# Ledger of designs, part 16: peptides against a protein of PDB entry 3OGK

Target 1, 307 residues: chain A of PDB entry 3OGK
Amino acid sequence: ATPDRLSRRFPNLRSLKLKGKPRAAMFNLIPENWGGYVTPWVTEISNNLRQLKSVHFRRMIVSDLDLDRLAKARADDLETLKLDKCSGFTTDGLLSIVTHCRKIKTLLMEESSFSEKDGKWLHELAQHNTSLEVLNFYMTEFAKISPKDLETIARNCRSLVSVKVGDFEILELVGFFKAAANLEEFCGGSLNEDIGMPEKYMNLVFPRKLCRLGLSYMGPNEMPILFPFAAQIRKLDLLYALLETEDHCTLIQKCPNLEVLETRNVIGDRGLEVLAQYCKQLKRLRIERGADEQGMEDEEGLVSQRG

## One batch from the design tools (peptide; made by RFdiffusion4, then SolubleMPNN)

Design b1_p9_5_s2 (from b1_p9_5, 7 letters changed)
Fold by OpenDDE base, seed 4:
Structure b1_p9_5_s2 (fold): chain B 307 residues (1-307), chain A 9 residues (1-9)
Amino acid sequence: as target 1 above (307 residues)
Amino acid sequence: DELAERLAR
């Protein structure tokens, strides 16, 4: 479909999702100039789609100019922007979005690649937004944003229910977790083992409603921080956890209400047996191959047809 | 507009 045809056919469109490059692009099998630019779509949105509230770009090329045009065209009418595995923009484009779209409820940049100039976009969001419900920059690399701004967002946005972040040191998010009283989902962060401080994370307090969780680099020493609320966990993302098969078994046994599990092949058939035994409400299971696990013939860390 | 200034450079 072309942008022009879409607007003529659906002038009152409220939600738009566009998919650009196929998955094969992540393997460098598709030239960068193959297409998938959002520019013609942003132009059409700006001119003709005046009721559009939600935009989702997946695997598309997005420039700062595109974001600026979109921001100015939709302003406070824009409620959702998802830049899902997109590229081509900088934090200046994000700054434009949060500056002009002050009532945005969902902002997603998960797995997007960008040039980071500064942390101003998150600061601006913190200073002016009170509507945010979902913030997701999971699996991104921001080095210049402040955890204090994230805390401010949590304090000001009472409807904030889902936050996914990059590699923030989890202890820097203590203030955020305290402020985020209605938070139900958290993914990301960074747990860093300190031999000199074995109880480094033992005093970490999570929001009371937290039930969907994925902590990056969580090992067996950090896993006990989940035990006080493990019974209320409904979704676990263990893709970036540092848990072995036995650790999986230990955690799963404590999560009888688990509905969604995402993990690596390390769970093994044994972990799957434990999962079947203890998690009767399980609805979805995702098992990925670990990149580094391709060489370990450890039978216990493999999922076979038995699992 | 700070963005416009940055994009013009």
Scores: peptide ipSAE 0.000, ipTM 0.360, DockQ to the pose 0.020
Fold by OpenDDE base, seed 3:
Structure b1_p9_5_s2 (fold): chain B 307 residues (1-307), chain A 9 residues (1-9)
Amino acid sequence: as target 1 above (307 residues)
Amino acid sequence: DELAERLAR
């Protein structure tokens, strides 16, 4: 489909999702010049798609100029921007988006690759946005953003229900969790075990409505922080957890209302049996192969075709 | 204005 054909056929389009490079690009099977630039689409959006509120780019090349043009063209009419596994932009492009689109409700950059110039985009978002419902920069590397800005966002955006972040120290997010009274979903952060402080995280207070969770680097020592509200957990992302098979079994038994589980092969057949026994509401299961698990021969951590 | 200048570089 070409941008011009889309606008002619759907002049009142409110939501657009574009998929660029197929998954085969992950295997270097696609030439570098295959395209996937958003530029012609942004031009068409700016000129002819005046009712567009939601934009989702997946695996596309997005420049700062593209983001700036989109931001200025849609301004406060833009409610959703998802840069899903995109590349080619910097934080200047993000700054343009949050500066011009002050009523944005969903901002996603999950698994996108970008150049980080500063943390101004998050600060600007914190200072001016009160509409945000979903913020997602999961599996990204931001070193220059402030957890204080995230706290400010939580305080100002009362409809904030889902936040996924990179490697923030979880203790730096205490203020955020206290402010985010309506938060239902949280993924990311960083749990850092301290041998000298075994109870480092035991006093963490999570938002009362939290039911979808994925804490990065959560080990068996940190896992008990979930137990007080495990019965209300509906989704767990354990892809970046440091749990063994038995730890999975322990946690799963405490989550009888679990609907979605994402984890690694370490769950094993035993973990799957426990899951089937205790999680009768399970709707979706995703099991990924851990990069490091190719070498650990421990038979108990393999999901067989029988499991 | 400052952002526009940065994007023009």
Scores: peptide ipSAE 0.010, ipTM 0.557, DockQ to the pose 0.020
Fold by OpenDDE base, seed 2:
Structure b1_p9_5_s2 (fold): chain B 307 residues (1-307), chain A 9 residues (1-9)
Amino acid sequence: as target 1 above (307 residues)
Amino acid sequence: DELAERLAR
């Protein structure tokens, strides 16, 4: 489909999802400049799609100029922007989006590759937005953004229900969790073991409505922080947890209302047996091969046809 | 204005 054909056929389009590069790009089999530029689509959106509220770009090349044009064209009418596994932009493009789209409800940059110039985009979002419901920069690396801005967002955006972040130290997010009273989903952060302070995370207080969770680098020593509310957990993302088979069994037994589990092969057949025994409401199970599991013949950490 | 200048470079 061409942009001009889309606008002529659907002039009142409210939601647009575009997919660029094929999945083979995930394996570095496709050059970065192979195509999938959003530029012609952004031009068409700006000129002819005046009802558009939601934009989702997946595996596309997005420039700062594209983001700036989109931001100015849609302004406060833009409610959702998802840059899903996109590349080609910098934090200047993000700054333009949050500056002009002050009523944005969903902002996603999950797994996108970008150049980080500064943390101004998150600061601007914190200073002016009160509408945000979903913020997702999961599996990204930001070094120049402030946890304090995330806290400010939580304080100002009372409808904030889902936040997925990169490598924030979890202790820096204490203020965020306290402010995010309606938060239901949190993924990301960083749990860092300290031999000198084995219980440094034990006093973490999570939002009372939290039921979908994925803490990065959570090991067996940190896992007990979930136990007070494990019965209300409905979704677990353990893809980036540092849990072995027995740790999985321990946690799963405490989550009888679990509906969605995402984890690695380390769960093993034993973990799957425990899951079947204790999690009767399970609706979706995703098991991936971990990078570390490629080549380890550890029988306990493998899912077989029996599991 | 500052952003516009940065994007124009």
Scores: peptide ipSAE 0.000, ipTM 0.375, DockQ to the pose 0.020
Fold by OpenDDE base, seed 1:
Structure b1_p9_5_s2 (fold): chain B 307 residues (1-307), chain A 9 residues (1-9)
Amino acid sequence: as target 1 above (307 residues)
Amino acid sequence: DELAERLAR
């Protein structure tokens, strides 16, 4: 489909999701000459889709100019922007979005590749936004953003319920967690083992409503920080946790209300058995083959035909 | 694998 055909057919479109690499069944819907660029779509949005409040680009090329045009065209009407596995932009484009779209509720850049110029975009968001509900830059490499800005966002955005971040040291997020009183979901961060201070994370205070969680680099020594609220956990992302099979079993037994589990093959058949036994509310299970697990012959750390 | 598939449904 072409952008112009879409706008003519659906002039009152409120939500748009575009995929640069469509499924095979949809391959013929996107002209090859677009190369996965959002530019033609942004042009059409700017001109003809005046009610569009939600934009989701998946696996598309997005330039700073595209983001700037989108930002100016939709302004405070833009409630959702998801740059899902996109590339081609810099933090200047993000700055334009947060500068012009001051009522944005969802901002996602998960797994996107970009050039980081500075942390101004997050600072601007912190200074002016009070509407944010979802902030997600999970699996990204922001190095120039401040955890203090994240704390400010949490303080100012009372509807903030989901935050996924990159490799922030978790201890730098203490202020954020304290401020994020309504936070239900957190993923990312970085747990860094310190042999000289094994209990460095034991005093972490999580938001009271937290029920969807994925702490990066969480090992068995850090895992106990979840135990006080494990019974309220409904979703676990263990893809980047450093848990072995036995650790999985230990944690799973403490999460009887678990609905969604994402983990690696290290859970093994044993972990799956424990999961089936203790997590009767489980609705989704995702098991990825970890790179470190590829070629491991350890029977305990592999999902076999039995599992 | 079979158990995982059952749980994923």
Scores: peptide ipSAE 0.008, ipTM 0.475, DockQ to the pose 0.037; fails the geometry check

Design b1_p9_5_s3 (from b1_p9_5, 7 letters changed)
Fold by OpenDDE base, seed 2:
Structure b1_p9_5_s3 (fold): chain B 307 residues (1-307), chain A 9 residues (1-9)
Amino acid sequence: as target 1 above (307 residues)
Amino acid sequence: DRLAERLAR
């Protein structure tokens, strides 16, 4: 479909999802110049899609100019922006979005590639937004944003229910977790093992409603921090956890209400047996191949066709 | 997955 045909056919469009490069681009099978620029679509949105409140770009090229034009055109009418595995923008583009779209409810840039200039976009969001429900920059590499701004967002946005972040030290998020009283989902952060302080994270307090969780770099020493509320966990993202097969078995046994599990093949056939035994409400299972498993000959860490 | 690449290092 062309942008002009879309607006003529659906002038009252409220939600738009565009998919750029197919997954085959991940394997360098698609020329770099195949397209996937959002520019023509942003032009059409600005001119003719005046009721559009939700935009989802997936695997597209997005410039700062595109984001600025979109922000100014939709302003406080924009409720959802998802930059899903996009590239081509900087934090200046994000700053424009949060400056002009002060009532945004969902902001996602998960797995997007960008140039980080500063942390001003998160600061601006913290200072002016009270509507945010979902913030997701999972699997991104922000180094210049402040945990304090995340805490401010949690304090000001009472409808905040899902937050996914990059590599924040979890101890720097203590204030955020205390403020985020209605938070149901958290993914990301960074757990850093300290051999000299094995109980470094033992006093970490999570939001009371937390039921969807994925802590990055969580090992067996940190895993016990979940045990007090494991019975209320409904979704686990263990893709970036440092858990072995036995650790998976231990955690799964404590999560009888688990509905969604995402993990690596390290769970093994044994972990799948335990999952089947203890997690009777399981609805979705995702098992990915781990890069770390290339060298472990141990049969226990492989999911066979029998599992 | 960039984070998976970090875990592999």
Scores: peptide ipSAE 0.026, ipTM 0.712, DockQ to the pose 0.416; fails the geometry check
Fold by OpenDDE base, seed 4:
Structure b1_p9_5_s3 (fold): chain B 307 residues (1-307), chain A 9 residues (1-9)
Amino acid sequence: as target 1 above (307 residues)
Amino acid sequence: DRLAERLAR
């Protein structure tokens, strides 16, 4: 479909999802100039799609100019923007979005690649938005954003229910978790072992409604912080956890209401047996092969046809 | 593999 054909056929379109480059682009099998630019779509949105409130770009090339045009065209009517595995923009583009779209409810840039100029976009969002429900920059690399701005967002956005972040030190998010009283989902952060302070995460308090969780770099020493609310966990993302097979078994046994599990082959057949035994409400299971596990073909940390 | 990249950090 072309942008012009879409607008002519659906002038009252409220939601648009576009997919650019196929998954093969992740393996550098597709030239960067193959296309998938959002520019013609943004032009069409600006001119003809005046009721559009939700935009999802997946694996597309997005420039700062594209974001600026989109922001100005939709302004406070834009409720959802998802830049899913996109590239080509900087934090200036994000700044334009949050500056002009002050009633945005969902902002996603998960797995997007971009140039980071500063942390102003998150600060601007913190200063002016009270509508945010979902914030997701999971698996991104931000070094210049402030955990304090995230805390401010949590304080000001009472409907905030899902937050996924990059590699923030979890202890820097204590204020955020305290403020985010309605938070149901959290993914990301960074748990860092400290030999001199083994109990540094012992007093970490999570939001009371938290039931979907994925902590990056969570090892067996940090895992006990989940035990007080493990029975209410419905979704676990263990893809970036540092848990072995037995650790998986320990955690799974404590999560009888688990509905979604995402993990690596390290769970093994034994972990899957435990999962089947204790998690009777399981609806979705995703197991990925970790690159670190490729050399361990004969070890227990593999999922066979038995699991 | 993004996991490998993260684990390497």
Scores: peptide ipSAE 0.025, ipTM 0.696, DockQ to the pose 0.614
Fold by OpenDDE base, seed 3:
Structure b1_p9_5_s3 (fold): chain B 307 residues (1-307), chain A 9 residues (1-9)
Amino acid sequence: as target 1 above (307 residues)
Amino acid sequence: DRLAERLAR
């Protein structure tokens, strides 16, 4: 579809999702110059799609100029922006979005590649937004943003229900968790084992409604922090957890209401058996092959075709 | 990458 054809057919379009580079790009089957630029679409949005509230770009090239144009064109009418696995922009583009789109409810940059100039975009969001429901910069590398701004967002955005972050030290998010009273989903952070302080994380207090969780680098020593509310967990992302097969079994047994599990092959056939036994409400299972699994000879950590 | 590095420790 071309942008002009879209606007002519659907002048009252409220939601747009564009997919750029196909998955085949992951296999170097697509030339680097495959034009997944959002520019012509942003131009069309600005001129002809005046009812558009939601924009989702997936695997597209997005410039700061594109973001600035989009921001100014849609302003407070923009409720959702998802830059899903996009590239080509800097934090200046994000700053423009949050400056002009003060009523944005969903902001996603998951797995996007960008140049980080500063942390001003998150600060600006914290200072002016009260509408945010979903914030997702999972699997990104922000080094210049402040956990305090995240806490401010939680305090100001009462409808905040889902937050996915990069590698924040979890202890720096204590204030955030206390403020985020309605938070249902959290992914990311960083759990860092301290041999000198094995109970470093035992006093973490999670939001009462938390039921979708993915803590990065959670090992068996940290896993017990979930046990007090494991029965209310409905979604678990263990992709970046440091759990072995037995650890998976232990945790799964404590999550009888689990509906969605995302993990690696390390779960093994045994983990899948335990999952089938204890998690009768399971709706979706995603098992990824970790690059790390090639080196661990532990035979138990392989999902066979029988499992 | 980071996961692999941590798993390798």
Scores: peptide ipSAE 0.026, ipTM 0.714, DockQ to the pose 0.299
Fold by OpenDDE base, seed 5:
Structure b1_p9_5_s3 (fold): chain B 307 residues (1-307), chain A 9 residues (1-9)
Amino acid sequence: as target 1 above (307 residues)
Amino acid sequence: DRLAERLAR
């Protein structure tokens, strides 16, 4: 459909999801200039979709100008912006969004590629937003944002329930976790093993309602930090965990209420057997092939037709 | 392993 046809047919549209580049783009199978620009859609939103409160761009090219136009056009009416696997913008575009859309509830940049100019966008969000429910920049590379701004967001946004971040050192998020009293979901961060201080994460206090979790680089030494609330875990993302098959078995046995598991092939048939035995409420299982697992000839680390 | 995971993001 064209933007103009959409607005004419659905002038009262409140939610829009656009998908640009096909998945093949992830494998460099399509030309860079294939298209998928949001520009014509943003123009149409600005002019004709005056009730639009939720925008989801997936695998599209988004410029700072597009974000600025969208921000100014929708302002405090914009409740949800998802830049899902998008590219072409900088943090200046994000700054425009959070400056003008002060009532935004969901802000997502998961797996988006961008140029980072500064951390002002997160600071601005921290200073002015009290409405945020979902913040997601999972699998992104922000180096100039402050964990203190994330803490401020948690303190000011009482409805904050889901936060997914990039590679923040988990110990820098202690203040955030303390402030995020209603947080139910957390993904990302960085657990960094220190041979000289093996228990450096053992005193980490998580929000009491936390039940959906994915800690990046969690190894077997860090895994015990989950044990006090493992029975509360409903969703577990182990895609970026550094757990072997036996570690998976250990953790899964402690999560009897697990509903969603995302992991790599390292879980193996053994892990799947344990999962079936202990996780009777499981609703969704996602197993990805890890690049590191292609070289492992160990049968225990492979999911076969038996699992 | 950790480096590989970082590169996979």
Scores: peptide ipSAE 0.026, ipTM 0.693, DockQ to the pose 0.267

Design b1_p9_5_s4 (from b1_p9_5, 8 letters changed)
Fold by OpenDDE base, seed 2:
Structure b1_p9_5_s4 (fold): chain B 307 residues (1-307), chain A 9 residues (1-9)
Amino acid sequence: as target 1 above (307 residues)
Amino acid sequence: DELAARLAR
């Protein structure tokens, strides 16, 4: 459908989701000039979709100018913006969004590629937003944003329930976790093993309502930090954990209320047996091939047809 | 890329 046809048919549209490039683009099989630009859609949104409060762009090309136009057109009426696997923008575009859309509740840039100019966008969000419920820049790399701004967001946004971040050192997020009293979901961060300080993460205090989590680079030495609240875990993302088959078994046994598990083939048939035995409330299981699993012939860490 | 590299270890 063309943008103009959409607005004529649905002038009172509140939510829009656009998908650009096919999944094949993830494998560099699609030329950059294939299309999928949001520009004509942003123009139509600005002119004719005055009730639109939720925008989701998936695998599209988004420029800073597009974001600026969208931000100014929708302003405080924009509640949700998801830039899902998008490209073409910089942090200046993000700054425009958070500057003009001060009542935004959901902001997502998961797996998007962008040019990072500075950390001003997160600072601006921290200074002016009190409505944020979901913040997600999972699987992105920000080097210029401050953990202190994330803490400020947690302090000011009482309805903040889900936060997914990139490679923040988890100890830099202590203040964030303390402030985020209503946080239910956390993914990302970075756990860094220190041979000289094996217990450096043992004093980490998580929000009391935390029940959906995925800590990046969590190994068997860090895994015990979850044990005090493992019984309340409902969703576990182990895709980026550094756990072997036995570690999976150990953790799964402690999570009897687990509903969603995302992990790699390393769980193996043994881990799946343990999962079936201990996790009777499981509703969704996702198993992906890890980069480390391309050549392991060992029976441990492979999911067969039995699993 | 860095994540993939760490998972490959």
Scores: peptide ipSAE 0.010, ipTM 0.499, DockQ to the pose 0.339
Fold by OpenDDE base, seed 4:
Structure b1_p9_5_s4 (fold): chain B 307 residues (1-307), chain A 9 residues (1-9)
Amino acid sequence: as target 1 above (307 residues)
Amino acid sequence: DELAARLAR
C-alpha cells in the first residue's frame, strides 16, 4: 500500500498501524537500508488524514523530523502513538511529541532503539499531560529520565492504568506507586540484590488495583513481595525474572486467578503441572527459550511433550 | 547483554 492510496480511500481514518521490516531484521538478516521509513506516511498523515488519532509504527525507521511533523500536524488530536521496535529517532523527537500532543493517552516506545540526549521529554510530559492512560518504554535504555517525573505523571494522570518502564531501581519508584492509585499494570524496573540488606524490597507498597505485573530481575528473595496480592494477579511476565523451576511452582500456587503467563523454559514440566493444577483461569501461556538454557541438560528445567 | 549475563548466573 502507498500513503496516497490510503488517504484517498480512507480520508476519515482514525487509526493506522504500519509494519515495516519483518522479524528477520532482528537477526541482522535484512540490510539497515531495506526501507520501512515512516516519512512518506507522516507526510500523508499531515496533509490528508485529519481524523487520525492513533498511530502505530512497528519495526520502522522514524526520524526526529518525522516525529516533529506528526506532532505538529495532529497536536492534541493525537491520542495514541506507538513506536514499537522502531529506530532512527532521539529523545528530541519524543520531546516534540509530548510538547505538541498534550492530550496523548497512549505513548509507547517498547523495544525501540534511539539516541538519548536528555530526559526533557518525560519532564515535559509530567508538566503538561493529565490524560495519559498507558506509558510504555519497556525494554528501552533511558539513563537520563527522572523517576520523579514518573511520579508526577502518576499524580496528574488519574486514568493512568498501565506503565511499563526500563531499568529504574524499584525503590526509586516508591513515590510513583503511591501516586498511581488506578494502576493495573506494571512491567520493568530493576530489582538489585543487596547481600547486606536482604529485606531491601520487603516494604514495597504496590497500587491496590495492580493485577498485571512483570518485575525485571526478580529473584526468589524478592518474590515474596508479591504474596500479599498474588491472588489478584491476572497476568505475570516472568521472562526477565530470575526464578528457577521451584520458584515458579511456589509463585504459581499463589496465583489462582492467573490468566496470562509469560515465562522461560525454566518453568519445566513440573511448573506446567502446577500451573494446570492451580490456575484454572489460564487463557494464554507463552514460553520462551532463555539464553541461560542454551546447552543445559537439566531435564527438569525444560518443557517436554509431557508439559 | 546485562540480562543475558544475569540469567546465565
Scores: peptide ipSAE 0.010, ipTM 0.501, DockQ to the pose 0.312
Fold by OpenDDE base, seed 5:
Structure b1_p9_5_s4 (fold): chain B 307 residues (1-307), chain A 9 residues (1-9)
Amino acid sequence: as target 1 above (307 residues)
Amino acid sequence: DELAARLAR
């Protein structure tokens, strides 16, 4: 479809999702100049889609100018912006969005590639937004943002229910977790093993309503921090956990209400048997092949066709 | 994929 045809057919459109480059682009099989630019769509949104509240760009090229135009055109009417696996923008574009769209409820940039200039966008969001429900910059690399701004967001946004972040040291998020009283979902962070201090994370307190979780780099020594609330866990993301087959079995047995599991093939046939035995409410299972498992010929850590 | 590369280290 073309932008002009869309607006003529649906002048009162409230939600738009666009998919640009196919998945093959992730494998460098598609030229960079293939297209998938949001520019013509942003122009059409600005001119003719005045009721649009939700925008989702997936695998598209997005410039700072595109974001600035979108921000100014929709302003406080924009409730959702998802930059899903997008590229071409900087943190200046994000700053424009949060400056002009002060009532945004969902801001996502998961797996997007961008140039980081500063942490001002998150600071601006913290200072002026009280409407945020979902913040997701999972699998991104921010080095200049402050965990204190995340804490401020949690204090000011009482409807905040889902937060996914990059590689923040989890102990820097203690204040955030204390403030985020209604948080149901958290993914990301960084757990760093310290041989000299094995109980480094044992006093970590999570929000009481937390039921969807994915802690990056969680190993068997850190896993016990989940045990006090494992029975309330409904979704578990173990794609970036450092758990072996037996660790998976231990954790799964403690999560009888698990509905969604995402993990690597390290779970093995044994882990899948335990999952089937203890998790009767399971609705979705995703198993990815880990890059590190290419060399482990051990049959116990592989999901077979029987599994 | 980038995080997977970090886990492989």
Scores: peptide ipSAE 0.010, ipTM 0.515, DockQ to the pose 0.567
Fold by OpenDDE base, seed 3:
Structure b1_p9_5_s4 (fold): chain B 307 residues (1-307), chain A 9 residues (1-9)
Amino acid sequence: as target 1 above (307 residues)
Amino acid sequence: DELAARLAR
């Protein structure tokens, strides 16, 4: 489809999702200059799609100029921006979005590649937004943003229900969790084992409504922090957990209301049997290949056709 | 990748 054809056919379009590069690009099978630039679409949005409130770009090239144009054109009418696996922008582009779109409800940049200049975009969001419902920069690398700004967002945005972050130390997010009273979903963070302090995370208090969870680097020593509310867990992301097959079995047995599981092949056939036995409400299962595939030493960590 | 290295353990 072309931008001009879209606007002529749907002048009152409220939601737009564009997919750029196909999955084959992940395997370097597509030239870098193949296209997938959002520029012509942003131009069309600015000129002719005046009711557009939701934009989702997936695997597209997005420049700071594109973000600035989009921000100024839609301003407080923009409710959703998803930069899903996009590239080509910097944090200056994000700053423009949050500066001009002060009523944004969903901001996603999951798995996007960008140049980080500063943490001003998150600070600006914290200072002026009260509408945010979903914030997602999962699987991104921000080094210059502050967990205090995240806490401020939680305090000011009463409708905040889903937050996915990069590698924040979980203990730095204690204030965030306390403030995020309506949070239902959290993914990311960083659990760092300290042999000298085995109780490091035992006093973590999670939001009472939390039911979708994915803690990065969670090992068997940290896993017990979930046990008090494991029966409430409906979605579990274990892709970046440090759990072995037996650990999976232990956790799954405690999650009888689990609906969605995302994990690695380390779950094994044994873990899948336990899942089938204890999780009768399971709707979706995603198993990815992990880096552990290189060590064929543990037969229990492989998912066969029987699993 | 640090994540890959951690997951390889």
Scores: peptide ipSAE 0.009, ipTM 0.498, DockQ to the pose 0.306

